# Peptides against a protein of PDB entry 1Y0J: the designs that were tried, part 12

Target 1, 39 residues: chain A of PDB entry 1Y0J
Amino acid sequence: EARECVNCGATATPLWRRDRTGHYLCNACGLYHKMNGQN

## One batch from the design tools (peptide; aimed at target 1 E4 C5 C8 H33)

Design b2_p17_2_s3 (made by RFdiffusion4, then SolubleMPNN; from b2_p17_2, 10 letters changed)
Fold by OpenDDE base, seed 4:
Structure b2_p17_2_s3 (fold): chain B 39 residues (1-39), chain A 17 residues (1-17)
Amino acid sequence: as target 1 above (39 residues)
Amino acid sequence: SEELERLRKLVESGKKL
């Protein structure tokens, strides 16, 4: 198995992030969600 | 989405936020 971003499906990122409920997000998606809220 | 992919490039470039 491989970790993947719940938003875009990416399996590689410079920095794994997590949303408020603990789901993994790639760095880009994590920052996007942080700046724009749930989307 | 296409918009999200374009935004990813922008956001990733600012990963020091």
Scores: peptide ipSAE 0.138, ipTM 0.692, DockQ to the pose 0.086
OpenDDE base, seeds 1, 2, 3, 5: peptide ipSAE 0.056, 0.116, 0.056, 0.129; ipTM 0.563, 0.637, 0.561, 0.654

Design b2_p17_2_s4 (made by RFdiffusion4, then SolubleMPNN; from b2_p17_2, 13 letters changed)
Fold by OpenDDE base, seed 3:
Structure b2_p17_2_s4 (fold): chain B 39 residues (1-39), chain A 17 residues (1-17)
Amino acid sequence: as target 1 above (39 residues)
Amino acid sequence: DERLKELEELVKNGKKL
């Protein structure tokens, strides 16, 4: 198995998030997108 | 981003966003 953040390519994060379309985001990128109302 | 840092700290401390 291998998972990567679709935004920054990170392979490890304290908390995996998912955007509204199901893409995996690291915690930082997920928070960034949520803060800016982006998917 | 300062706001992003704040949000990350909240998550680190176990608070839901």
Scores: peptide ipSAE 0.042, ipTM 0.508, DockQ to the pose 0.105
OpenDDE base, seeds 1, 2, 4, 5: peptide ipSAE 0.038, 0.042, 0.037, 0.028; ipTM 0.493, 0.495, 0.511, 0.456

Design b2_p17_3 (made by RFdiffusion4)
Pose (drawn by RFdiffusion4):
Structure b2_p17_3 (pose): chain A 39 residues (1-39), chain P 17 residues (1-17)
Amino acid sequence: as target 1 above (39 residues)
Amino acid sequence: HLHALFEAGKAKWEAAT
């Protein structure tokens, strides 16, 4: 609905986080790209 | 749990990049 997640596809996320590359990630897959540090 | 989601979507992520 809101956007297409590139890791899970869950559009029922409370908020969306954009990665530095410009991708759209959720509160789960987006947090991974922050906490992991790497891609 | 987050790593597992990433591994499940890793191929899609690589294609998008």

Design b2_p17_3_s1 (made by RFdiffusion4, then SolubleMPNN; from b2_p17_3, 8 letters changed)
Fold by OpenDDE base, seed 2:
Structure b2_p17_3_s1 (fold): chain B 39 residues (1-39), chain A 17 residues (1-17)
Amino acid sequence: as target 1 above (39 residues)
Amino acid sequence: ALEEIFERGRAKYEAAL
């Protein structure tokens, strides 16, 4: 099993996040998504 | 713009592995 950010494809991040539908996002993409409501 | 930002982020993470 290998997790990857659904937005940028990164496979490593200081903190995994999830979007409103449960998809995994790296910290950076997750923060942007949270702040702006989109990737 | 976002694509570029995210790509830079991915590259940074990959380089840190």
Scores: peptide ipSAE 0.084, ipTM 0.600, DockQ to the pose 0.079
OpenDDE base, seeds 1, 3, 4, 5: peptide ipSAE 0.064, 0.058, 0.045, 0.074; ipTM 0.514, 0.505, 0.483, 0.552

Design b2_p17_3_s2 (made by RFdiffusion4, then SolubleMPNN; from b2_p17_3, 8 letters changed)
Fold by OpenDDE base, seed 5:
Structure b2_p17_3_s2 (fold): chain B 39 residues (1-39), chain A 17 residues (1-17)
Amino acid sequence: as target 1 above (39 residues)
Amino acid sequence: KLEELYEKGKAKYEEAL
């Protein structure tokens, strides 16, 4: 099994992040999500 | 907005590689 960003599908990132409900995001998507809130 | 988030996030990820 391989972890992947629930937003962009990336399987590697310098820093894994998680959204408010626990979904894994790559660093870039996590930062974007944090800045812009809900989808 | 989800689609926009997807595209922008993916672009930023690829830019950082």
Scores: peptide ipSAE 0.056, ipTM 0.589, DockQ to the pose 0.184
OpenDDE base, seeds 1, 2, 3, 4: peptide ipSAE 0.059, 0.036, 0.044, 0.036; ipTM 0.591, 0.506, 0.567, 0.538; seed 1 fails the geometry check

Design b2_p17_3_s3 (made by RFdiffusion4, then SolubleMPNN; from b2_p17_3, 8 letters changed)
Fold by OpenDDE base, seed 3:
Structure b2_p17_3_s3 (fold): chain B 39 residues (1-39), chain A 17 residues (1-17)
Amino acid sequence: as target 1 above (39 residues)
Amino acid sequence: SLEARFEAGRERYEAAL
């Protein structure tokens, strides 16, 4: 299956991001996670 | 909003952790 954001399920994004453990996030979810996630 | 979008997917994300 096609890659999808592990959070919102989006299959298309301007930029794929990854969280600290390697999960793929769309640009929007990845930015939000980085800004609000635990350090 | 980014918050609303992120929270809407929270359960999916947490299931993948």
Scores: peptide ipSAE 0.678, ipTM 0.908, DockQ to the pose 0.721
OpenDDE base, seeds 1, 2, 4, 5: peptide ipSAE 0.469, 0.474, 0.469, 0.463; ipTM 0.824, 0.830, 0.829, 0.826

Design b2_p17_3_s4 (made by RFdiffusion4, then SolubleMPNN; from b2_p17_3, 10 letters changed)
Fold by OpenDDE base, seed 3:
Structure b2_p17_3_s4 (fold): chain B 39 residues (1-39), chain A 17 residues (1-17)
Amino acid sequence: as target 1 above (39 residues)
Amino acid sequence: KLEEIFEKGKEKYLKAL
C-alpha cells in the first residue's frame, strides 16, 4: 500500500510531514496545520 | 492557497483524530 495524506489523500508530496499524534500529512496540509493548529 | 487545499480534506482529517 502507498502512504496517503490523512487530510487530502495525496499520495505524492515533496515532503511528508507528521502532526503531533503521528498522522502523515503532505507538505501543503502539514504546513497549514502547523500554522493554524492549537499549541 | 494552503487553506483551500487543507479545507478540502479537513473533515477526513478530523475524523482520523
Scores: peptide ipSAE 0.625, ipTM 0.891, DockQ to the pose 0.730
OpenDDE base, seeds 1, 2, 4, 5: peptide ipSAE 0.617, 0.616, 0.612, 0.624; ipTM 0.889, 0.888, 0.887, 0.890

Design b2_p17_4 (made by RFdiffusion4)
Pose (drawn by RFdiffusion4):
Structure b2_p17_4 (pose): chain A 39 residues (1-39), chain P 17 residues (1-17)
Amino acid sequence: as target 1 above (39 residues)
Amino acid sequence: ASARLAALRAEYLAAVA
């Protein structure tokens, strides 16, 4: 609905986080790209 | 839907390479 997640596809996320590369990630897959540090 | 997700994932991996 809102956007297409590149890791899970869950559009029922409370908020969307954009990665530094410009991708759209959810509160789960987006958090991973922050906490992991790597890609 | 799974194919579209896999395509998006391949694009993401190509962008961060």

Design b2_p17_4_s1 (made by RFdiffusion4, then SolubleMPNN; from b2_p17_4, 6 letters changed)
Fold by OpenDDE base, seed 3:
Structure b2_p17_4_s1 (fold): chain B 39 residues (1-39), chain A 17 residues (1-17)
Amino acid sequence: as target 1 above (39 residues)
Amino acid sequence: REARLAELRARYREAVA
């Protein structure tokens, strides 16, 4: 098994992020969520 | 993989809703 972005399913990213709930997100999804406060 | 991803997404949506 490999880590996957909980939002888009990406298995590779320049930087893994985690949201406030602890879910792993790829860099892009993590930044989007942080900037908009929502998925 | 798709089933696993669907489960992850469901949990995520529940957590942020």
Scores: peptide ipSAE 0.324, ipTM 0.760, DockQ to the pose 0.734
OpenDDE base, seeds 1, 2, 4, 5: peptide ipSAE 0.219, 0.134, 0.243, 0.208; ipTM 0.710, 0.625, 0.725, 0.698

Design b2_p17_4_s2 (made by RFdiffusion4, then SolubleMPNN; from b2_p17_4, 7 letters changed)
Fold by OpenDDE base, seed 2:
Structure b2_p17_4_s2 (fold): chain B 39 residues (1-39), chain A 17 residues (1-17)
Amino acid sequence: as target 1 above (39 residues)
Amino acid sequence: RAARLEALREEYLRDLA
């Protein structure tokens, strides 16, 4: 399988994160959500 | 792959709203 961040499309990241519904986010996008609750 | 990821993105955006 191939994975990419559902927000920015990145295919590589130091750490894959997930949103509350389980969609994969790169580390950066996941942290933005954690800090701001939005993209 | 493209269709699968597009569907996931749409679902993600719906969850954000």
Scores: peptide ipSAE 0.411, ipTM 0.794, DockQ to the pose 0.550
OpenDDE base, seeds 1, 3, 4, 5: peptide ipSAE 0.082, 0.077, 0.081, 0.064; ipTM 0.542, 0.547, 0.527, 0.543

Design b2_p17_4_s3 (made by RFdiffusion4, then SolubleMPNN; from b2_p17_4 with A1R S2E A7E L13Q)
Fold by OpenDDE base, seed 4:
Order: C-alpha cells, then structure tokens, then sequence
Structure b2_p17_4_s3 (fold): chain B 39 residues (1-39), chain A 17 residues (1-17)
C-alpha cells in the first residue's frame, strides 16, 4: 500500500513529514501543522 | 484501507482542532 497524507490524502510529496504522534503528512500539510497548529 | 485512513484522518483533525 502507498503512503498517504492523513490530512489531505496526497500520495506523493517532495518531502514526507510526521506530526508529533507519528502520523504521515505531505510537505504542505506538515508545514501548516507545524507553523499554525492547524490543517 | 480506506476505512483505516478515514479513521486516521478523523484522529488527526481532532488532534489539531
């Protein structure tokens, strides 16, 4: 199975990120989470 | 798979809300 961003469902990204709990996020969603604490 | 991902998404949404 392919990795998928838990927020937006993207299956491809320049950089996979992970939140503090370990959930995979695409680069964009990860940055939003990190910078604003939101989706 | 889709059900599992839906649950993860819900969990994520709740965590950042």
Amino acid sequence: as target 1 above (39 residues)
Amino acid sequence: REARLAELRAEYQAAVA
Scores: peptide ipSAE 0.233, ipTM 0.710, DockQ to the pose 0.498
OpenDDE base, seeds 1, 2, 3, 5: peptide ipSAE 0.226, 0.196, 0.200, 0.158; ipTM 0.713, 0.694, 0.699, 0.661; seed 3 fails the geometry check

Design b2_p17_4_s4 (made by RFdiffusion4, then SolubleMPNN; from b2_p17_4, 5 letters changed)
Fold by OpenDDE base, seed 3:
Structure b2_p17_4_s4 (fold): chain B 39 residues (1-39), chain A 17 residues (1-17)
Amino acid sequence: as target 1 above (39 residues)
Amino acid sequence: REERLAALRAEYERAVA
């Protein structure tokens, strides 16, 4: 299966990020979580 | 896909709580 952001479900992003437990986030959600904690 | 995503989100939320 294709990689997808655990927060928004996006399957394409300029930069894949990961949280501290290894879950994949798109660039936007990764930055959002970094700055605001979590959704 | 929707069920898989929902399960993944739930897993993510439990991990970061």
Scores: peptide ipSAE 0.322, ipTM 0.772, DockQ to the pose 0.700
OpenDDE base, seeds 1, 2, 4, 5: peptide ipSAE 0.145, 0.295, 0.279, 0.078; ipTM 0.617, 0.762, 0.753, 0.594; seed 2 fails the geometry check

Design b2_p17_5 (made by RFdiffusion4)
Pose (drawn by RFdiffusion4):
Structure b2_p17_5 (pose): chain A 39 residues (1-39), chain P 17 residues (1-17)
Amino acid sequence: as target 1 above (39 residues)
Amino acid sequence: TLHPESGPPDPAVPELP
């Protein structure tokens, strides 16, 4: 609905986070790209 | 199937540092 997630596809996220490359990620897959540090 | 989606910055969407 809101956007297409590249890791899970869950559009029922409370918020969306954009990665530094410009991708759209959720509060779960997006947090992974932050906490992991790597890609 | 899943595809990456991207676009310009949007003030409503937080940017990851």

Design b2_p17_5_s1 (made by RFdiffusion4, then SolubleMPNN; from b2_p17_5, 5 letters changed)
Fold by OpenDDE base, seed 5:
Structure b2_p17_5_s1 (fold): chain B 39 residues (1-39), chain A 17 residues (1-17)
Amino acid sequence: as target 1 above (39 residues)
Amino acid sequence: PLRPQSGPPDPRVPEIP
């Protein structure tokens, strides 16, 4: 299976990130979480 | 997060501080 952002469902991103529980986030969602907290 | 994930994370992917 392909990797997907757990927030927006994107399957491609310049930089994958992960939250404190190990879930994958695309670059955009990861930066949003970094700046605004968990969602 | 609103979508499930399969399997453990790749530790090389950076964790959000």
Scores: peptide ipSAE 0.600, ipTM 0.861, DockQ to the pose 0.470
OpenDDE base, seeds 1, 2, 3, 4: peptide ipSAE 0.585, 0.598, 0.599, 0.598; ipTM 0.856, 0.862, 0.860, 0.860; seed 1 fails the geometry check

Design b2_p17_5_s2 (made by RFdiffusion4, then SolubleMPNN; from b2_p17_5 with T1P H3R E5Q A12S)
Fold by OpenDDE base, seed 4:
Structure b2_p17_5_s2 (fold): chain B 39 residues (1-39), chain A 17 residues (1-17)
Amino acid sequence: as target 1 above (39 residues)
Amino acid sequence: PLRPQSGPPDPSVPELP
């Protein structure tokens, strides 16, 4: 039930983000995806 | 994305451009 980053599996982050399809990303992966597109 | 998630996304979480 815990939130997980769909990219790296992290369960904690200073800032959760969402991709265009509604998947959660941690801050680091979100910033990466913002720059490089979805994985 | 490699990992599944359950439930709809929380709209208060910011969406990437």
Scores: peptide ipSAE 0.591, ipTM 0.859, DockQ to the pose 0.479
OpenDDE base, seeds 1, 2, 3, 5: peptide ipSAE 0.585, 0.586, 0.588, 0.588; ipTM 0.857, 0.857, 0.858, 0.856

Design b2_p17_5_s3 (made by RFdiffusion4, then SolubleMPNN; from b2_p17_5, 5 letters changed)
Fold by OpenDDE base, seed 3:
Structure b2_p17_5_s3 (fold): chain B 39 residues (1-39), chain A 17 residues (1-17)
Amino acid sequence: as target 1 above (39 residues)
Amino acid sequence: PLRPQSGPPDPSVPQLP
């Protein structure tokens, strides 16, 4: 099974990130989450 | 709602503050 962004479902990204509770986010969603605090 | 995630997270993946 491939890793998926928990927000947008992307399976490929320049940099995987994890939110504050450990969920995987693609780079774009992770940066959005970092700036705004939520998906 | 968040999409499902299999298994525990890899601690080597950068974590948001």
Scores: peptide ipSAE 0.592, ipTM 0.863, DockQ to the pose 0.497
OpenDDE base, seeds 1, 2, 4, 5: peptide ipSAE 0.113, 0.113, 0.128, 0.106; ipTM 0.669, 0.645, 0.676, 0.641; seeds 1, 2, 4, 5 fail the geometry check

Design b2_p17_5_s4 (made by RFdiffusion4, then SolubleMPNN; from b2_p17_5 with T1E H3R E5Q)
Fold by OpenDDE base, seed 4:
Structure b2_p17_5_s4 (fold): chain B 39 residues (1-39), chain A 17 residues (1-17)
Amino acid sequence: as target 1 above (39 residues)
Amino acid sequence: ELRPQSGPPDPAVPELP
């Protein structure tokens, strides 16, 4: 199965990230979360 | 609303603060 960003649904990214609850975020959404907190 | 994820997270993927 394809990994998906829990925020935007992207299936490809230059850098996968995880939030504190274990959900995957694409690079862009991860950077947003890093600055602004949980989705 | 969070999108579904299949399986536990890969610990090699960096966790955000």
Scores: peptide ipSAE 0.576, ipTM 0.856, DockQ to the pose 0.488
OpenDDE base, seeds 1, 2, 3, 5: peptide ipSAE 0.568, 0.568, 0.565, 0.565; ipTM 0.853, 0.853, 0.853, 0.849

Design b2_p17_6 (made by RFdiffusion4)
Pose (drawn by RFdiffusion4):
Structure b2_p17_6 (pose): chain A 39 residues (1-39), chain P 17 residues (1-17)
Amino acid sequence: as target 1 above (39 residues)
Amino acid sequence: AAHEAVEAAYEARMEAL
């Protein structure tokens, strides 16, 4: 609905986080790209 | 193991796009 997640596809996220590369990630897959540090 | 599974899922979806 809102956007297409590149890790899970869950559009029922409370909020969306954009990665530094410009991708759209959810509160789960987006948090992973922050906490992991790497890609 | 969890990181490998998340990275494999991400790469598979990027290839499909």

Design b2_p17_6_s1 (made by RFdiffusion4, then SolubleMPNN; from b2_p17_6, 12 letters changed)
Fold by OpenDDE base, seed 5:
Structure b2_p17_6_s1 (fold): chain B 39 residues (1-39), chain A 17 residues (1-17)
Amino acid sequence: as target 1 above (39 residues)
Amino acid sequence: AEDAEIEARRAANLAAR
């Protein structure tokens, strides 16, 4: 039940991010979505 | 739509455990 990135399933990251609706993303996935303007 | 895609991925990740 450890925290995981909802996008890729990673359980560890140097920085946890969250999207506008509160979903937890690893640093890499959060940046990827932001860079590509994914909504 | 990130919200719908992320919710689907969340469900899949939980089921994979």
Scores: peptide ipSAE 0.085, ipTM 0.573, DockQ to the pose 0.223
OpenDDE base, seeds 1, 2, 3, 4: peptide ipSAE 0.081, 0.078, 0.084, 0.076; ipTM 0.566, 0.557, 0.572, 0.557; seed 1 fails the geometry check

Design b2_p17_6_s2 (made by RFdiffusion4, then SolubleMPNN; from b2_p17_6, 13 letters changed)
Fold by OpenDDE base, seed 5:
Formats: C-alpha cells, structure tokens, sequence
Structure b2_p17_6_s2 (fold): chain B 39 residues (1-39), chain A 17 residues (1-17)
C-alpha cells in the first residue's frame, strides 16, 4: 500500500505533490510537470 | 529519451532528501 509517483515510480520524496486530477507525484516530477507540462 | 528523463528525475528526487 506504499504510495508511488505516477510518473517515475518513486516511493519516497521530500514532498508529495498532486496533479490536477489528484494523482500523486514526487517533488521532482511535480515540479517538472508544472514547468513543462509533460512527463 | 522519456525513460532517461524519468530516471533522472527519480534519482534527483532521492538525492533531494
């Protein structure tokens, strides 16, 4: 039941983020999506 | 490619602890 980033599969991060539809992203992937709008 | 960029971000996320 461990949480995973939907983009890279990471199970640990300094800060969990969420996309507009509520999917969990790690901090790095969340920032990348915010800045570039892509995986 | 996309997989390489995903792995890069995965690594950076682990290092950012």
Amino acid sequence: as target 1 above (39 residues)
Amino acid sequence: DEDEEIEKRRRENLEAR
Scores: peptide ipSAE 0.152, ipTM 0.656, DockQ to the pose 0.118
OpenDDE base, seeds 1, 2, 3, 4: peptide ipSAE 0.168, 0.080, 0.068, 0.054; ipTM 0.674, 0.604, 0.578, 0.494; seed 1 fails the geometry check

Design b2_p17_6_s3 (made by RFdiffusion4, then SolubleMPNN; from b2_p17_6, 10 letters changed)
Fold by OpenDDE base, seed 3:
Structure b2_p17_6_s3 (fold): chain B 39 residues (1-39), chain A 17 residues (1-17)
Amino acid sequence: as target 1 above (39 residues)
Amino acid sequence: SADEEIRARRQANLEAL
């Protein structure tokens, strides 16, 4: 029932993000992927 | 640390998306 980040598994984040294919990422992982050209 | 573990997971799973 709880959402989790597909990258790190976190279940809590200040802001849920999504990648271009719709995967849910925590805020930190979303920014990390963007910085590394994966989001 | 917990933060180090999370950072490692971010790097390790990058290509899986």
Scores: peptide ipSAE 0.129, ipTM 0.668, DockQ to the pose 0.232
OpenDDE base, seeds 1, 2, 4, 5: peptide ipSAE 0.099, 0.125, 0.122, 0.118; ipTM 0.627, 0.667, 0.665, 0.656

Design b2_p17_6_s4 (made by RFdiffusion4, then SolubleMPNN; from b2_p17_6, 10 letters changed)
Fold by OpenDDE base, seed 4:
Structure b2_p17_6_s4 (fold): chain B 39 residues (1-39), chain A 17 residues (1-17)
Amino acid sequence: as target 1 above (39 residues)
Amino acid sequence: SADAAFEARRRANLAAL
């Protein structure tokens, strides 16, 4: 299987990011996650 | 909310891995 963003399912992105549990997010979803993460 | 939807999608997709 190919890597995919665990939020939106994208399989391509300029920069792979990770969520708090280490699963992959595309750049856009990763930035959203960071902005809206637990604070 | 957008945040709730994000988490719901994340959980659903993680369950499918």
Scores: peptide ipSAE 0.385, ipTM 0.790, DockQ to the pose 0.622
OpenDDE base, seeds 1, 2, 3, 5: peptide ipSAE 0.297, 0.269, 0.357, 0.350; ipTM 0.747, 0.735, 0.776, 0.773

Design b2_p17_7 (made by RFdiffusion4)
Pose (drawn by RFdiffusion4):
Formats: C-alpha cells, structure tokens, sequence
Structure b2_p17_7 (pose): chain A 39 residues (1-39), chain P 17 residues (1-17)
C-alpha cells in the first residue's frame, strides 16, 4: 500500500525509513541496515 | 499469487545489493 519493501514486502509498518542509497525500507528491514552497518 | 509476490521481493532485493 504505502511502498514496496525490498526485504519482506510488509507494508503494514508503523513508519518507513529511507536508506542512504535512497531505498525505502520499513521499521524492521530499515533497522537492520542501520544496526548491521553493512549492506 | 504468493509465488509472484515472493519473486518480486527477491528481484527488488537483488537490485538493492
């Protein structure tokens, strides 16, 4: 609905986080790309 | 339908990396 997640596809996320590369990630897959540090 | 959804997610995931 809101956007297409690149890791899970869950659009029922409370909020969306954009990665530095410009991708749209959820509160789960987006948090991973922050906490992991790597890609 | 589920398999097409997973294929789209996998394609987007491969393009992301």
Amino acid sequence: as target 1 above (39 residues)
Amino acid sequence: AHAAFLARVAARHAAYH

Design b2_p17_7_s1 (made by RFdiffusion4, then SolubleMPNN; from b2_p17_7, 13 letters changed)
Fold by OpenDDE base, seed 1:
Structure b2_p17_7_s1 (fold): chain B 39 residues (1-39), chain A 17 residues (1-17)
Amino acid sequence: as target 1 above (39 residues)
Amino acid sequence: EEEERRRRVEELRRAYL
């Protein structure tokens, strides 16, 4: 079972991130969400 | 299994978007 970014669907990333509610995000989506407060 | 995993992820994605 491969992890998947809940935003873009990516299954591979240099670093898996999680938002404050626990959703798994790829590095890019996680950084975007962190900086803007939304996806 | 894979299908169950995909269903769980899809449910989370719908809530996230």
Scores: peptide ipSAE 0.239, ipTM 0.707, DockQ to the pose 0.456
OpenDDE base, seeds 2, 3, 4, 5: peptide ipSAE 0.212, 0.220, 0.238, 0.233; ipTM 0.692, 0.695, 0.704, 0.706; seed 5 fails the geometry check

Design b2_p17_7_s2 (made by RFdiffusion4, then SolubleMPNN; from b2_p17_7, 8 letters changed)
Fold by OpenDDE base, seed 4:
Structure b2_p17_7_s2 (fold): chain B 39 residues (1-39), chain A 17 residues (1-17)
Amino acid sequence: as target 1 above (39 residues)
Amino acid sequence: AEAERLARIEALRAAYL
């Protein structure tokens, strides 16, 4: 199966990001998580 | 297929720290 953002379920993004423990996030969710420390 | 996709998302979210 395709990679999915653990927060929103998106399967496509301009840039895949990862949190501190290695979970994949889409660009938008990754930026939100980085700025707020939460999903 | 959709049910399986949603199950994967829910599992990922539950394990997301």
Scores: peptide ipSAE 0.162, ipTM 0.643, DockQ to the pose 0.677
OpenDDE base, seeds 1, 2, 3, 5: peptide ipSAE 0.147, 0.102, 0.182, 0.145; ipTM 0.660, 0.594, 0.666, 0.665; seeds 1, 3, 5 fail the geometry check

Design b2_p17_7_s3 (made by RFdiffusion4, then SolubleMPNN; from b2_p17_7, 8 letters changed)
Fold by OpenDDE base, seed 4:
Parts: structure tokens; C-alpha cells; sequence
Structure b2_p17_7_s3 (fold): chain B 39 residues (1-39), chain A 17 residues (1-17)
């Protein structure tokens, strides 16, 4: 099965990101998490 | 299936939080 963003479940993104604990996030969720410190 | 997809998402989010 495909990789999924742990926040929104997206399976496709221009850029996969990771949080500080290694969880995969889509680009949008990763940027949101980084800027706000939360998902 | 959609049910399986939603279950995966729920599990991922639960582990993430």
C-alpha cells in the first residue's frame, strides 16, 4: 500500500516531508505543522 | 476499499498524535 500523510491521508504530494519524530506528511501538512507546531 | 483507507488514516493519525 502507498505512503500516506499521517495528518490528511494524502497519497500524493509535490514533496514528502517528515516531522521531528519521522512521521510522513504531505507538503501542505508538513508546512502547516512546521509553522504552527501542530497538525 | 474506502473503509480500509479511512481505517488506515485513523490509525496513522492516532499514532501521530
Amino acid sequence: as target 1 above (39 residues)
Amino acid sequence: SEAERLARIAALRAAYL
Scores: peptide ipSAE 0.188, ipTM 0.665, DockQ to the pose 0.691
OpenDDE base, seeds 1, 2, 3, 5: peptide ipSAE 0.184, 0.183, 0.139, 0.155; ipTM 0.659, 0.658, 0.649, 0.660; seed 5 fails the geometry check

Design b2_p17_7_s4 (made by RFdiffusion4, then SolubleMPNN; from b2_p17_7, 14 letters changed)
Fold by OpenDDE base, seed 1:
Structure b2_p17_7_s4 (fold): chain B 39 residues (1-39), chain A 17 residues (1-17)
Amino acid sequence: as target 1 above (39 residues)
Amino acid sequence: EEEERRARIEKLREEYL
């Protein structure tokens, strides 16, 4: 089954990331979240 | 099954947003 970014809904990304609570994020959303502490 | 998967994802999105 396909994974989906919980923020933007992307199903493809160079690297899947996870937030502090374990939610899956695409690379872009994960980096943004990490840098700003929010989506 | 797809509907169940989408439901799980939606639940996670509600927790995230």
Scores: peptide ipSAE 0.229, ipTM 0.696, DockQ to the pose 0.463
OpenDDE base, seeds 2, 3, 4, 5: peptide ipSAE 0.195, 0.170, 0.227, 0.180; ipTM 0.671, 0.650, 0.695, 0.662

Design b2_p17_8 (made by RFdiffusion4)
Pose (drawn by RFdiffusion4):
Structure b2_p17_8 (pose): chain A 39 residues (1-39), chain P 17 residues (1-17)
Amino acid sequence: as target 1 above (39 residues)
Amino acid sequence: HFTRNFTVHEKGLEYLE
């Protein structure tokens, strides 16, 4: 609905986080790209 | 469409917990 997630596809996220590369990620897959540090 | 990796999502859920 809101956007297409590249890791899970869950559009029922409370908020969306954009990665530095410009991708759209959810609160879950987006948090991973922050906490992991790597890609 | 994207090739999805659900291990990344599961790891993200662990961080939320």

Design b2_p17_8_s1 (made by RFdiffusion4, then SolubleMPNN; from b2_p17_8, 12 letters changed)
Fold by OpenDDE base, seed 3:
Structure b2_p17_8_s1 (fold): chain B 39 residues (1-39), chain A 17 residues (1-17)
Amino acid sequence: as target 1 above (39 residues)
Amino acid sequence: PYKKDLSKYQAGLEYLA
């Protein structure tokens, strides 16, 4: 199965990121989460 | 540079998966 961002559902991203519990996020969602502590 | 607004998506990412 294809990897998906747990927030927005995107299956393609320039860089896969992970939240503090290990869930995969696309680059954009990961950066947003990092800056805001939440989406 | 610019900040992308992703607030339209659900908050609480660590609980979504």
Scores: peptide ipSAE 0.086, ipTM 0.614, DockQ to the pose 0.095
OpenDDE base, seeds 1, 2, 4, 5: peptide ipSAE 0.076, 0.062, 0.054, 0.083; ipTM 0.608, 0.531, 0.558, 0.605; seeds 2, 4 fail the geometry check

Design b2_p17_8_s2 (made by RFdiffusion4, then SolubleMPNN; from b2_p17_8, 9 letters changed)
Fold by OpenDDE base, seed 1:
Parts: C-alpha cells; sequence; structure tokens
Structure b2_p17_8_s2 (fold): chain B 39 residues (1-39), chain A 17 residues (1-17)
C-alpha cells in the first residue's frame, strides 16, 4: 500500500499531514484544510 | 469532502512560500 494524499493523489511530500479522522494529506493540501476547513 | 481538487493543492502551496 502506497500512501496517497486523499485530495490530490500525491505519493510523496515533504510533510505528511492527517485530518481529524486520520486521512492522509500532502503538506500543501493538509495545510489548506487546516487553514480553511475540511473539503 | 475529499473529492480530488487540485485548486486546494495549488492554494495550499501558497502558504508554503
Amino acid sequence: as target 1 above (39 residues)
Amino acid sequence: PYKKNMEVYEKGKEYLK
């Protein structure tokens, strides 16, 4: 199982983030959601 | 909530500059 950002599908990122339910997001997507709320 | 949205990715990158 290769980890993927649940939003953009990226498989590599400088920093993996997770939402409150544990879904993985790349750094960029995760930071947007942190700042603006869940998609 | 997590349908693929590349605009989110692009906007997120702005916070990293």
Scores: peptide ipSAE 0.682, ipTM 0.889, DockQ to the pose 0.603
OpenDDE base, seeds 2, 3, 4, 5: peptide ipSAE 0.068, 0.047, 0.045, 0.059; ipTM 0.584, 0.449, 0.409, 0.423; seeds 2, 3, 4, 5 fail the geometry check

Design b2_p17_8_s3 (made by RFdiffusion4, then SolubleMPNN; from b2_p17_8, 12 letters changed)
Fold by OpenDDE base, seed 5:
Structure b2_p17_8_s3 (fold): chain B 39 residues (1-39), chain A 17 residues (1-17)
Amino acid sequence: as target 1 above (39 residues)
Amino acid sequence: PYELDPSKYEAGLQYLA
């Protein structure tokens, strides 16, 4: 299985991030969620 | 858990240098 961003579906990113509940996000989506606190 | 929204990817890019 390949990791993918739960928000945009990207399978590659310069930096994997995780939200507060542990879902994987790509760098860009992770930054978005960090700054906005949204799902 | 997340509803796929690729527009948020593009928004997130704005936080990068």
Scores: peptide ipSAE 0.532, ipTM 0.847, DockQ to the pose 0.661
OpenDDE base, seeds 1, 2, 3, 4: peptide ipSAE 0.163, 0.269, 0.304, 0.121; ipTM 0.719, 0.738, 0.733, 0.685

